# Peptides against a protein of PDB entry 2QAS, part 49

Target 1, 120 residues: chain A of PDB entry 2QAS
Amino acid sequence: PPEDLMQYEAMAQDALRGVVKAALKKAAAPGGLPEPHHLYITFKTKAAGVSGPQDLLSKYPDEMTIVLQHQYWDLAPGETFFSVTLKFGGQPKRLSVPYAALTRFYDPSVQFALQFSAPE

## One batch from the design tools (peptide; made by RFdiffusion4, then SolubleMPNN)

Design b2_p17_4_s2 (from b2_p17_4, 5 letters changed)
Fold by OpenDDE base, seed 1:
Structure b2_p17_4_s2 (fold): chain B 120 residues (1-120), chain A 17 residues (1-17)
Amino acid sequence: as target 1 above (120 residues)
Amino acid sequence: APQPPVIPAPIANNAAP
């Protein structure tokens, strides 16, 4: 097969990460996500740029999934990462996750799913 | 019917209403 010097697959992958960013921006806008939309986001906890409570990240040494539906606050989707306050074991904690760290995105309301290759 | 994808990592945060 011919060699792809354009790296189209990588471009597509990055574009799909853009879908997550856009979805989070919608979630952060006034009114939040339109019901019944909600998001499952999985990411590598050891990826560069991931920030959060040490005990939490230590508890999930590989990947963890967060759900944005009912209990999330101050969602701030930036250009390279998003941050959000969630409750873990009943305690509010701040997480910052680069989009590059994502491995999965899912909205069960419409069965929309994305999968990504992320840094180890 | 389409099956929902498997969530390979545990859900960490509280998500109940």
Scores: peptide ipSAE 0.346, ipTM 0.774, DockQ to the pose 0.402
Fold by OpenDDE base, seed 3:
Structure b2_p17_4_s2 (fold): chain B 120 residues (1-120), chain A 17 residues (1-17)
Amino acid sequence: as target 1 above (120 residues)
Amino acid sequence: APQPPVIPAPIANNAAP
């Protein structure tokens, strides 16, 4: 097959990552997500730019999923990554995740799902 | 009662009401 020098698939994935960014910006707005919307976000823990507690990331060497519904604070959706405070084992921790590290996004309330290819 | 599908990656944080 012809060689794609435009890298259309990558561009398409970046556009879809924009959906996640937009959704997180809505979640970060005053009042949070409109009920009953909530988000399940899966990402590669060893992807470049991912940062958080060493013990937490070590516990999940490949992928982990975070849920943004009732217990999340200071959600800050930037242009290339988002950061948020969540409770792990009852303890609040700050996590920073680049959109490029995402592998799955899901909103159970409307069964909206997205999948992404992330660096292995 | 919306529920997430079975996913390969474990859910890490506390999300109960």
Scores: peptide ipSAE 0.363, ipTM 0.777, DockQ to the pose 0.497
Fold by OpenDDE base, seed 4:
Structure b2_p17_4_s2 (fold): chain B 120 residues (1-120), chain A 17 residues (1-17)
Amino acid sequence: as target 1 above (120 residues)
Amino acid sequence: APQPPVIPAPIANNAAP
């Protein structure tokens, strides 16, 4: 097959990552997401730029999924990464996740799903 | 009817109301 020097697939993936960013910006707005929308976000924990408590990241050496619905605070969706405070085992902890680290995004309220190729 | 995709990784945080 012909060689794609434009890297269209990567560009498409980046565009779709923009959907996640936009969704998180909506979630971060006053009042949060409109009911019943909520988000499942899966990412590679060892991807570059991922940061959080060592014990948490060690517990999930490959991937982990976070749910943004009822218990999330100080959601800050930046241009390249988002940060959010969530409770893990009952304890509030801060996570910072680059959009590039995402492998899956899902809003079950409308069955909207996206999958991404992230660093292995 | 469409079924929700399998969650490939464990849900880590508390999300109860």
Scores: peptide ipSAE 0.337, ipTM 0.772, DockQ to the pose 0.415
Fold by OpenDDE base, seed 5:
Structure b2_p17_4_s2 (fold): chain B 120 residues (1-120), chain A 17 residues (1-17)
Amino acid sequence: as target 1 above (120 residues)
Amino acid sequence: APQPPVIPAPIANNAAP
């Protein structure tokens, strides 16, 4: 098959990762996510740049999904990663996740889903 | 409220109202 020297698939995936970034920026707005929108974000916990409580990351050695709906605070969507405070077992904890670590993004309110490949 | 689909990774955080 013809060799893709442009790496279009990678570029397209990066563009789609931009959708996640944009969505998180909307979620970070003062009013938060507009009802009934809420986000399910899945990522590789061992991916480069992922940071958070050791106990939490150890509990999920491969992938974990976080939900941004009713309980999320200080969402800070940067250019390469986003950070957010969520409650795990009732305790607020800070999590930082590079967009490159994402494997799934889903908004069930409109059944919008994206899937990405991420290094393990 | 819409229910999430079956996903391979477990949901970790508290998301209830």
Scores: peptide ipSAE 0.339, ipTM 0.766, DockQ to the pose 0.499

Design b2_p17_4_s3 (from b2_p17_4 with Y1A A2P S5A F6V)
Fold by OpenDDE base, seed 4:
Structure b2_p17_4_s3 (fold): chain B 120 residues (1-120), chain A 17 residues (1-17)
Amino acid sequence: as target 1 above (120 residues)
Amino acid sequence: APQPAVIPAPIANDAAP
């Protein structure tokens, strides 16, 4: 097959990461996500830029999945990363996750799923 | 490409309403 010097697949993946960013911005807007939409987000915990409590990240040495539906606060979807406060075992903790660290995005309400390659 | 899938793994955070 001919060599793709444009790296179209990578560009397409980056564009799809934009879908996640846009979805999170909708989630952060007044009123939150329209029912019944909610988001499952999976990311590599050791990827560059991932930030959170050491004990929490240590518990998930490879990937971690969070859900944004009933319990999330101060969701801040930036241009390169998003941050959010979630509860773990009843304790609120702040996470910051670059979109580049994502490996999966899923909205089960409409069965919309995206998969991404992220740093190992 | 966007496609239906099962939930990848158990969630980490508290999720109950």
Scores: peptide ipSAE 0.480, ipTM 0.819, DockQ to the pose 0.325
Fold by OpenDDE base, seed 2:
Structure b2_p17_4_s3 (fold): chain B 120 residues (1-120), chain A 17 residues (1-17)
Amino acid sequence: as target 1 above (120 residues)
Amino acid sequence: APQPAVIPAPIANDAAP
């Protein structure tokens, strides 16, 4: 097929990353997500801008999946990244994840899934 | 495009109620 000089797929991917951002903003609003909605988010742990505890990120050298359902605090969805406090083995830890680092988004309540290419 | 999928595993954070 002809070469896509417009890079439509990349544009579409960016738009779909906007869906994740919007969903997280809903999750961060008072009252949280409307039940039964909850979010599984997978991201590349070594992507630029990802930050969190060294021990945690070392445990997941490629990518990791977090769930925002029952145990999440201080979700702060910014324009380019979100941060959230989660518990890992009972210990609260703060993660900061750029939307560009995401590889998968999933809401099982409606089986809504998105997949993305992320920086290696 | 959006489509149904299986939840990726493992889940890193504590998820129980």
Scores: peptide ipSAE 0.464, ipTM 0.810, DockQ to the pose 0.324
Fold by OpenDDE base, seed 3:
Structure b2_p17_4_s3 (fold): chain B 120 residues (1-120), chain A 17 residues (1-17)
Amino acid sequence: as target 1 above (120 residues)
Amino acid sequence: APQPAVIPAPIANDAAP
């Protein structure tokens, strides 16, 4: 097959990651997400740039899913990564996740789903 | 293309109201 020197698939994946970024920016806006929208975000915990408590990341050696609905604070969606404070077993912890680390994005309220290939 | 999917498990953070 012909060799794609333009890397179109990578461009398309980056564009789709932009959807997640935009959705998180809406979630971070005053008033939060419009009900009943809420987000399930899955990412590779060992991907470059992922940051959080060592014990938490060690508990999920491959990937983990977080939910942004009832309990999330200080959501900060940057241009290359987002950070957010969540509670795990009642304890607040800060996570920083590059968009490049994402493997799945899902809003069950409208059954909108995206899947991504993420490097380890 | 966007499509319905099963939510991956497990969910790590506390999610109750």
Scores: peptide ipSAE 0.439, ipTM 0.804, DockQ to the pose 0.350
Fold by OpenDDE base, seed 1:
Structure b2_p17_4_s3 (fold): chain B 120 residues (1-120), chain A 17 residues (1-17)
Amino acid sequence: as target 1 above (120 residues)
Amino acid sequence: APQPAVIPAPIANDAAP
C-alpha cells in the first residue's frame, strides 16, 4: 500500500485519547458523572510518566485497571495526564497517569470501549 | 473505533459502594 506520510492513524488514535480526557473532565466537574456512567481505565504501569506508590506499581508490573465509580477522590484531569486518589485495600493512594499510557477505556453503562497502543 | 467489550482484567482499586 502507499506510504502514509500524514500518519492519519496516529492522528486518529490521538483524537480518541481526547475522548478519555474529555470523559475524565466530565467526571471531575461538579456533580461528577451522570449515573449510571462509570469508567474502567487500563494503563501500562511502566510507561513513561506513570507515577504511584512503588509497592502498588510493583504488584502490577505490566498493566493495571482502575475503576472510577464509587470510590475516587480529587480527580484532576490535566492536558497530558490525569491524577486521582483511589483506595487499595482500604489505603488511599495517589496515581498519576499520562493519557499516552492508556491501553483501554470502558464505560459499561453504554458498552463504550476504546483500545490504544501505549508505549512501554 | 468505539465498540462493546468486556472489562479486560480485574480492577485494582476498591470499588464497592
Scores: peptide ipSAE 0.476, ipTM 0.817, DockQ to the pose 0.319

Design b2_p17_4_s4 (from b2_p17_4, 8 letters changed)
Fold by OpenDDE base, seed 5:
Structure b2_p17_4_s4 (fold): chain B 120 residues (1-120), chain A 17 residues (1-17)
Amino acid sequence: as target 1 above (120 residues)
Amino acid sequence: AEQPAVVPAPIANNPEP
């Protein structure tokens, strides 16, 4: 079988990661996400560049999902990673997550889902 | 995957900055 020297699959995956970035930029705009949209974001907690409280990351040693709905603060979607403040157990905690660490993105309101390979 | 860390839905909309 012919070899794909263009690496189209990698290109496509990078483009799709761009969808997540764009969605988060919309979420970060004044007024937040347009209801009923909300985001489930799953990522590898030990991936390079993931940053957050030790207690939180220790609780989720492999993979965790965060939900951005009504109570998220200071969402900052950068070019390579996003950071956001969420409440966990009633306590506000700041997370920084590279887009490359993502394994799943889902918006239940419209059943839009993406899956990604992430570093182990 | 680990159990999701859920942000509860409030009665009100997201506040403005």
Scores: peptide ipSAE 0.052, ipTM 0.670, DockQ to the pose 0.074
Fold by OpenDDE base, seed 1:
Structure b2_p17_4_s4 (fold): chain B 120 residues (1-120), chain A 17 residues (1-17)
Amino acid sequence: as target 1 above (120 residues)
Amino acid sequence: AEQPAVVPAPIANNPEP
């Protein structure tokens, strides 16, 4: 088969990452996510741009999942990354994650799932 | 389009109400 010089698959993946960004923007709006929606976001902890407490990132050397349902604050969905305050071990901590670092997005309320190829 | 394999990852934060 002919070579795909347009890299359509990559473009499609980026478009799907846009769905996550849009969902987070909805979550960041006044009132938060409409019930019963909640988000499971999985990402590579060593991906470029990922920022957070050293002890937390060290605890999860490959991937980790965060859940945005009840306890999340100051969600800030930017154009290339989002940041949010979550409780880890009962302590509030700030986490910053580039959309490019995502490997999975899931909303169990409607069984909507997306999977992504992220940097190794 | 092939989808990447799903790898289980631990839930890190406390999402409790």
Scores: peptide ipSAE 0.274, ipTM 0.738, DockQ to the pose 0.299
Fold by OpenDDE base, seed 4:
Structure b2_p17_4_s4 (fold): chain B 120 residues (1-120), chain A 17 residues (1-17)
Amino acid sequence: as target 1 above (120 residues)
Amino acid sequence: AEQPAVVPAPIANNPEP
């Protein structure tokens, strides 16, 4: 097949990452997500820009999934990354995750899923 | 192009009420 010099697949992936950003902005609004919507977000822990507690990231050397449903605070969805405070082992910790690090997004309430290719 | 395969990843945080 012809060589795609436009890199359409990558552009499509970036556009879909925008869905995640938009969803997180809804989640960050007053009142949070409308019930029963909640989000499962999977990302590469070693991707550039991922930031969080060393012990936490070391525990998950490849990928990890976070769930935004009830226990999440100070969700800040920026233009290139989002940050959020979650409880891990009962302890509140802050994570910062670039949208580019995402590999999976899922809202089980309506079975909406997205998959992404992230840097290894 | 083929989409990435679904790969399970551990749920790290505590989302309970």
Scores: peptide ipSAE 0.278, ipTM 0.737, DockQ to the pose 0.287
Fold by OpenDDE base, seed 3:
Order: sequence, then C-alpha cells, then structure tokens
Structure b2_p17_4_s4 (fold): chain B 120 residues (1-120), chain A 17 residues (1-17)
Amino acid sequence: as target 1 above (120 residues)
Amino acid sequence: AEQPAVVPAPIANNPEP
C-alpha cells in the first residue's frame, strides 16, 4: 500500500486522547465526577514523561492501571499531561502521566472505552 | 469498586472509600 506521509492514524489517536483530557478536566471540577462515573486509566510506565515514586514504577515495569473514583486528590489535568495524588498501599503518592503514554481509558458506568498505541 | 473481568494491566491504587 502507498506510504502515508500525512500520518493520519497518529492524528486520529491524538484527537481521541483529547477525550481523556476533557474527561479528566471534568473530574477535576468542583464535586468531582458525577456519580456513578469513574475512570480506569492504563499507561506505559516507562514512557517518556511518566513520573512518580521509584518503588511504585519499579513494581510495574510495563504498564499499570489507576482508578479515579473515590480516593483521588489534587487532580491537575494539563495540556500534555495530568498529575494526581492517589493511595498506593494506603499511602498517598503523586503521579504524573503524559496523555501520550496512555494505552487504555475506560468508564465502566457507561461502558465507554478507548485504546491507544503508546511507545514501548 | 466495579471492574471488568479482565484488566489489561494491574490496578495499582486503592480507589475504595
């Protein structure tokens, strides 16, 4: 097949990543997500820009999933990445994840799901 | 709380109240 010099697939994926960004902005608004909505976010832990406790990231060398439902604080959805404080083993820790590192987004309440290709 | 039968990757944090 002919070579796609426009890289349309990548453009489409970036557009869909915008849905995740928008959803997180809603989650960051006063009152949080409207019940029963909650988010399952999966990402590659070794992707460029991912930041968090070394012990946590070492525990998940490939990818991990975080759930934004009840216990999440200081959610800050930026333009290229989001940061949030979550409980891991009962301890609050801050995590920063670029949208480009995402591989899956899911809201069980309405069975809405998105999948993305992310760098290894 | 609610989660699918198969998760693509381990759930790391504690989301319960």
Scores: peptide ipSAE 0.273, ipTM 0.743, DockQ to the pose 0.551

Design b2_p17_5_s1 (from b2_p17_5, 9 letters changed)
Fold by OpenDDE base, seed 3:
Structure b2_p17_5_s1 (fold): chain B 120 residues (1-120), chain A 17 residues (1-17)
Amino acid sequence: as target 1 above (120 residues)
Amino acid sequence: AEEEARFAAAEAAQAAE
């Protein structure tokens, strides 16, 4: 096949990552997501830019899925990454995840799913 | 099944202890 010097596939993936960013911005708005919408976000824990408590990330050497439904705070969707506070074992933990690290996005309320290729 | 397991794992991880 001919060589794609435009890298269209990468452009398309970035555009779709924009959907996640937009969804998180809605989730961060006052009142949060409109019920019954809630999000399952999966990302590569060792991807560049991912940060959080070492003890937590160490439990997930490959991928980690977080759920944004009722228990999330200070959701801050930036341009290249989002950060959020979640409770693990009853303790609040801050996570920062670049959109480029995402591998899956799902809203079961409307069965909307997205999958992304991320660095291994 | 994999999806269900992923969701369950997330919910379990974020469950109150």
Scores: peptide ipSAE 0.498, ipTM 0.878, DockQ to the pose 0.795
Fold by OpenDDE base, seed 4:
Structure b2_p17_5_s1 (fold): chain B 120 residues (1-120), chain A 17 residues (1-17)
Amino acid sequence: as target 1 above (120 residues)
Amino acid sequence: AEEEARFAAAEAAQAAE
């Protein structure tokens, strides 16, 4: 097959990452997501730019899935990464995740799923 | 299913104590 010098697959993946960004911006708006929409976001914990408590991230050496439904605070969807405060074991923790670190995005309310290739 | 397990794990991790 011919060589793709345009890297269309990567472009498509980046475009789809934009869907996640847009969804998070809606989630960050006053009132949050329109019910019953909620999000499950999976990312590579060792990807460049991922930041959070060491004790938390150490429990997830490869991937971690977070759920944004009813218990999340200060969701800040930036242009290259988003940050959010979640409670783990009743304790608030701040996570910062680059969109490039994402591997899965899912909204079970409408069965909308996206999968991404992330650095190993 | 693996997907269901992933979701359940997330919910469990974020469960209030």
Scores: peptide ipSAE 0.495, ipTM 0.877, DockQ to the pose 0.782
Fold by OpenDDE base, seed 5:
Structure b2_p17_5_s1 (fold): chain B 120 residues (1-120), chain A 17 residues (1-17)
Amino acid sequence: as target 1 above (120 residues)
Amino acid sequence: AEEEARFAAAEAAQAAE
């Protein structure tokens, strides 16, 4: 088949990553996500730019899924990455995740799903 | 099934102490 020199798939992926960013910005707004919306975000833990407690990330050598529903704080959706505080084992942990590290995004309330190719 | 398991794992990981 013809070679796609425009890299449309990559462009489409970037556009869809924008959906995640926009959704997180809504989640970060006062009042949080409108119920019953909540988000499951899966990302490659060893992707460039991913940051968090080593003890936590070590438990997830490949991918980790976080849920933004009832217990999330200081969600800060930046332009290239977002950061959020979540509790694990009752302890608050700060995670910073580049949108490029995402592999899945899902909102069960409306069954909206996105999948992405992420760094190996 | 895998999706469901992923969700459950996330909930469990972020569950209260």
Scores: peptide ipSAE 0.498, ipTM 0.877, DockQ to the pose 0.808
Fold by OpenDDE base, seed 1:
Structure b2_p17_5_s1 (fold): chain B 120 residues (1-120), chain A 17 residues (1-17)
Amino acid sequence: as target 1 above (120 residues)
Amino acid sequence: AEEEARFAAAEAAQAAE
């Protein structure tokens, strides 16, 4: 097949990352996600821009999945990344994740799934 | 099955102590 110099697939992937951003913005709004919606977000922990407690990230050398349902605070969905406070072992920890680092997004309430090719 | 495990792992990691 002919060479795609437009990189349409990459454009499509970025557009789909926008869905995650939009979903998180809804989740960050007053009242949070409308029940029964909740989100499972998977990302590459070593991707550029990912930040959080070293002890936590060290436990996930490749990917990490977080769940936004009952225990999440100060969700801040920015334009290029989102940050959120979650509790691990009862301790609140702040994570910052670029949308580009995402590999999976899932809302089991409606079985909506997205998969992304993230940086190595 | 792998997806199921991923979800369970996330929930377990964020479980309260």
Scores: peptide ipSAE 0.500, ipTM 0.878, DockQ to the pose 0.786

Design b2_p17_5_s2 (from b2_p17_5, 10 letters changed)
Fold by OpenDDE base, seed 3:
Structure b2_p17_5_s2 (fold): chain B 120 residues (1-120), chain A 17 residues (1-17)
Amino acid sequence: as target 1 above (120 residues)
Amino acid sequence: SAEQERIERAEAEQLAE
């Protein structure tokens, strides 16, 4: 098959990642997400730019999922990555995740799901 | 399902004492 020098698949993936960014910006607005919307976000823990609690990231060498519903603080969705404070083991921890590291996005309230190819 | 498992694991990590 012919080589795709335009890298259309990567372009499409980035466009879909924009949906996650937009959703997080809604979540970060005053009042948070409109009920009953809540988000499950899965990402590669060893992807470049991922930063978080060492013990937790070590526990999940491939990927892990976080939930944004009742217990999240200081959600900051930037243009290339987002950061958020979550409680793990009762302790607040800061997590920073580039959108490029995402592998799945899910809102069970409306059964909306996205899947992404992330760097290995 | 795989999705349910991811959900359960995420909630377990964030709700753990």
Scores: peptide ipSAE 0.506, ipTM 0.894, DockQ to the pose 0.802
Fold by OpenDDE base, seed 2:
Structure b2_p17_5_s2 (fold): chain B 120 residues (1-120), chain A 17 residues (1-17)
Amino acid sequence: as target 1 above (120 residues)
Amino acid sequence: SAEQERIERAEAEQLAE
């Protein structure tokens, strides 16, 4: 088959990462996500730019999935990464995740799922 | 499924007190 010198697949993935960013911006707005929408976001924990408590990240050598539904605080969706405070075992933890580190995005309320390639 | 497993684990850790 002919070579794709335009790298359309990569372009498409970047565009789809924009969906995640947009969704998070909606989630961060006053009132949060419209019920019953909620998000499951999976990312590579060792990807460049990922930051959080060492004790937490150590439990997830490859990927971690976070839930944005009822218990999330100070969600800050930036242009290249987002940060959010979540509770793990009842303790609040701050995570910062570049969109480039994402591997999965899922909204079970409408069964909308996205999958991304991320650096190891 | 793998998706259900991820969901279950995330909910267990992030919703547990």
Scores: peptide ipSAE 0.456, ipTM 0.885, DockQ to the pose 0.886
Fold by OpenDDE base, seed 4:
Structure b2_p17_5_s2 (fold): chain B 120 residues (1-120), chain A 17 residues (1-17)
Amino acid sequence: as target 1 above (120 residues)
Amino acid sequence: SAEQERIERAEAEQLAE
């Protein structure tokens, strides 16, 4: 096949990462996500910029999935990364995840899924 | 499915205790 010098796939991936950012901004707005929407976000735990509980990140050396539905607080979707407080083992912990570290985004309420290639 | 497995793992981790 002919060589794609435009890198359309990369541009499409960037655009789709923008969808995740926009969705998180909606989730962070007053009132949160409209029911029954909720999000499952998967990311590479060793990617640059990822920050979280040491024990949790050690437990998931490759990638892990977090759920944003009932138990999340202080969701802060920035331009390059988002941060959120979640409970793990009953303990509130802060996670910071660059959008570039994402590998999967899923909203089961409408079966909307996105997959990404993330650097390690 | 892989999707269901990810969902269950995430819920088990965050909803436990």
Scores: peptide ipSAE 0.367, ipTM 0.860, DockQ to the pose 0.780
Fold by OpenDDE base, seed 1:
Structure b2_p17_5_s2 (fold): chain B 120 residues (1-120), chain A 17 residues (1-17)
Amino acid sequence: as target 1 above (120 residues)
Amino acid sequence: SAEQERIERAEAEQLAE
């Protein structure tokens, strides 16, 4: 097939990453997500810009999934990354994840899922 | 399924004391 110099697939992927950003902004608004909506977000732990507790990231050398339902605080969805406080082993830890590091987004309440290619 | 496995692991990690 002819060469796509417009990189339409990449544009489409970026647009879909925008869905995650928008969803997180809704989650960060007063009152949070409308129940029963909740999110499972998977990301590459070694991707550039990922920041979090070293012990946790070491435990997941490839990718890990976090859940945003009841136990999350100070969700801050920026334009290029989001940060959130979650409890791991009973201790609150701050995690920062660039949207570019995402590999999966899932809302089981409506069975909505997205998959992305992320840096290795 | 793979999805259920990811869900289970995430919940175990964040809900474990």
Scores: peptide ipSAE 0.410, ipTM 0.876, DockQ to the pose 0.819

Design b2_p17_5_s3 (from b2_p17_5, 8 letters changed)
Fold by OpenDDE base, seed 1:
Structure b2_p17_5_s3 (fold): chain B 120 residues (1-120), chain A 17 residues (1-17)
Amino acid sequence: as target 1 above (120 residues)
Amino acid sequence: AEEEARYQQAEAEQLAE
C-alpha cells in the first residue's frame, strides 16, 4: 500500500485528544461540569511524562482509570498534560498525565467514548 | 463487560470513602 508520509492517522488522534483537553478545561472551570456529565479517563501508567506516587503507580502496571465526578480537586488542564488530586482509600494523591498517555475517554451521561493509541 | 468493570472499579477506589 502507498506510504502515508503525512501521518494523517496520528494527526486525527491528536485532534481527538483535543476533545479531552477541552472537556477537562470545562471541568476545571468554576462550578465544574454541568450535571450529570462526568468523565472516565484511562491512561498508560508507564507512558513518558506520567507522574504520581510510586506506591499508587506500582499498583497499576499497565493502565489506570480515573473518575472525575465529584471527588476530584485542583484539576489543572495544561496544553500537553493535566494534573489532578484524587483520593485512593481516602488518601489524596496527585497525578500528572500527558494527553499522549491516554487510551480511553468516556462520559457515560451521554455515552460519548473515545479510544486512543498510546505508547507501550 | 471488561470496560464496565474497569469503570466500576475506578468508582469503588476513588469515590467510596
Scores: peptide ipSAE 0.494, ipTM 0.889, DockQ to the pose 0.802
Fold by OpenDDE base, seed 2:
Structure b2_p17_5_s3 (fold): chain B 120 residues (1-120), chain A 17 residues (1-17)
Amino acid sequence: as target 1 above (120 residues)
Amino acid sequence: AEEEARYQQAEAEQLAE
């Protein structure tokens, strides 16, 4: 097949990462996500820029999935990464995740799913 | 199936006290 020197697939995937960012911005706005929308976000825990408690990240050597439904706080979706406070076993933990580290995005309310290639 | 398990695990760890 012809060689794609434009790297359209990469462009498209990058554009789709914008969907996640936009969704998180909606989630961070007053009132949160419009119910029943909620998000499952999977990311590579060892990707550059990923930050969080060592004890937590050590439990997930490859990927971690977080759920943003009704138990999330201080969601801050930046331009290159987002941060959020979640509870694990009842204990609040702060995570910072670059959009580039994402591997999956899913909203079960409408069965909308995205998959991304992330650095190993 | 494995996808569903991933989400169920996340809910169990993050939504349960």
Scores: peptide ipSAE 0.491, ipTM 0.888, DockQ to the pose 0.871
Fold by OpenDDE base, seed 4:
Structure b2_p17_5_s3 (fold): chain B 120 residues (1-120), chain A 17 residues (1-17)
Amino acid sequence: as target 1 above (120 residues)
Amino acid sequence: AEEEARYQQAEAEQLAE
């Protein structure tokens, strides 16, 4: 096939990362997500800019999936990354994840799914 | 399915308590 010098697929993925950002901003708004919407977000834990407790990241050496439904706090969706507090085994953990580190986004309530190529 | 297992694991670890 012809060589795509415009890199349309990369531009499309960048635009779709914007969907995740927008969805998280809705989730961070007062009242949270409208039921029954909830989010599953998967990301590369070793990607640049990812930060969190050492014990938690050590448990997930490749990818990690977080759930944003009822048990999440202080969701802060920035322009390049978002941060959120979640509980693991009852223990609160703070995570910071660049949108560029995302590999999957899923809202099962409407079966909306996105997949991304993320650097390791 | 692997995808379902991924989400079920996340729920078990983050929503169980």
Scores: peptide ipSAE 0.489, ipTM 0.889, DockQ to the pose 0.742
Fold by OpenDDE base, seed 5:
Structure b2_p17_5_s3 (fold): chain B 120 residues (1-120), chain A 17 residues (1-17)
Amino acid sequence: as target 1 above (120 residues)
Amino acid sequence: AEEEARYQQAEAEQLAE
């Protein structure tokens, strides 16, 4: 088959990353996500732009999955990355994750899932 | 199965008090 010089697949992937961004913006709104919606977001911890406590990231050398249900604070969905405060072992940790680092997005309440190919 | 484990782990670590 002829090569796709338009790189439609990449464009489609970026569009789908936009879904995650939009979902997070809804989650960041007052009152949070409408129940029973909650999100599982998986990302490559070593991807460029990912930042957080060293001890936490060290625990997850490849991928990390965060859950946004009832225990998340100061969710700030930017245009290229989002940041959020979550508790790990009862301790609040701040994470910043570029959308480009995402590998999975899942809302089990409606069984909506997305997969992404992330760098590295 | 692996996905389920991934999510369960996340819940256990982040939602457990």
Scores: peptide ipSAE 0.494, ipTM 0.888, DockQ to the pose 0.818

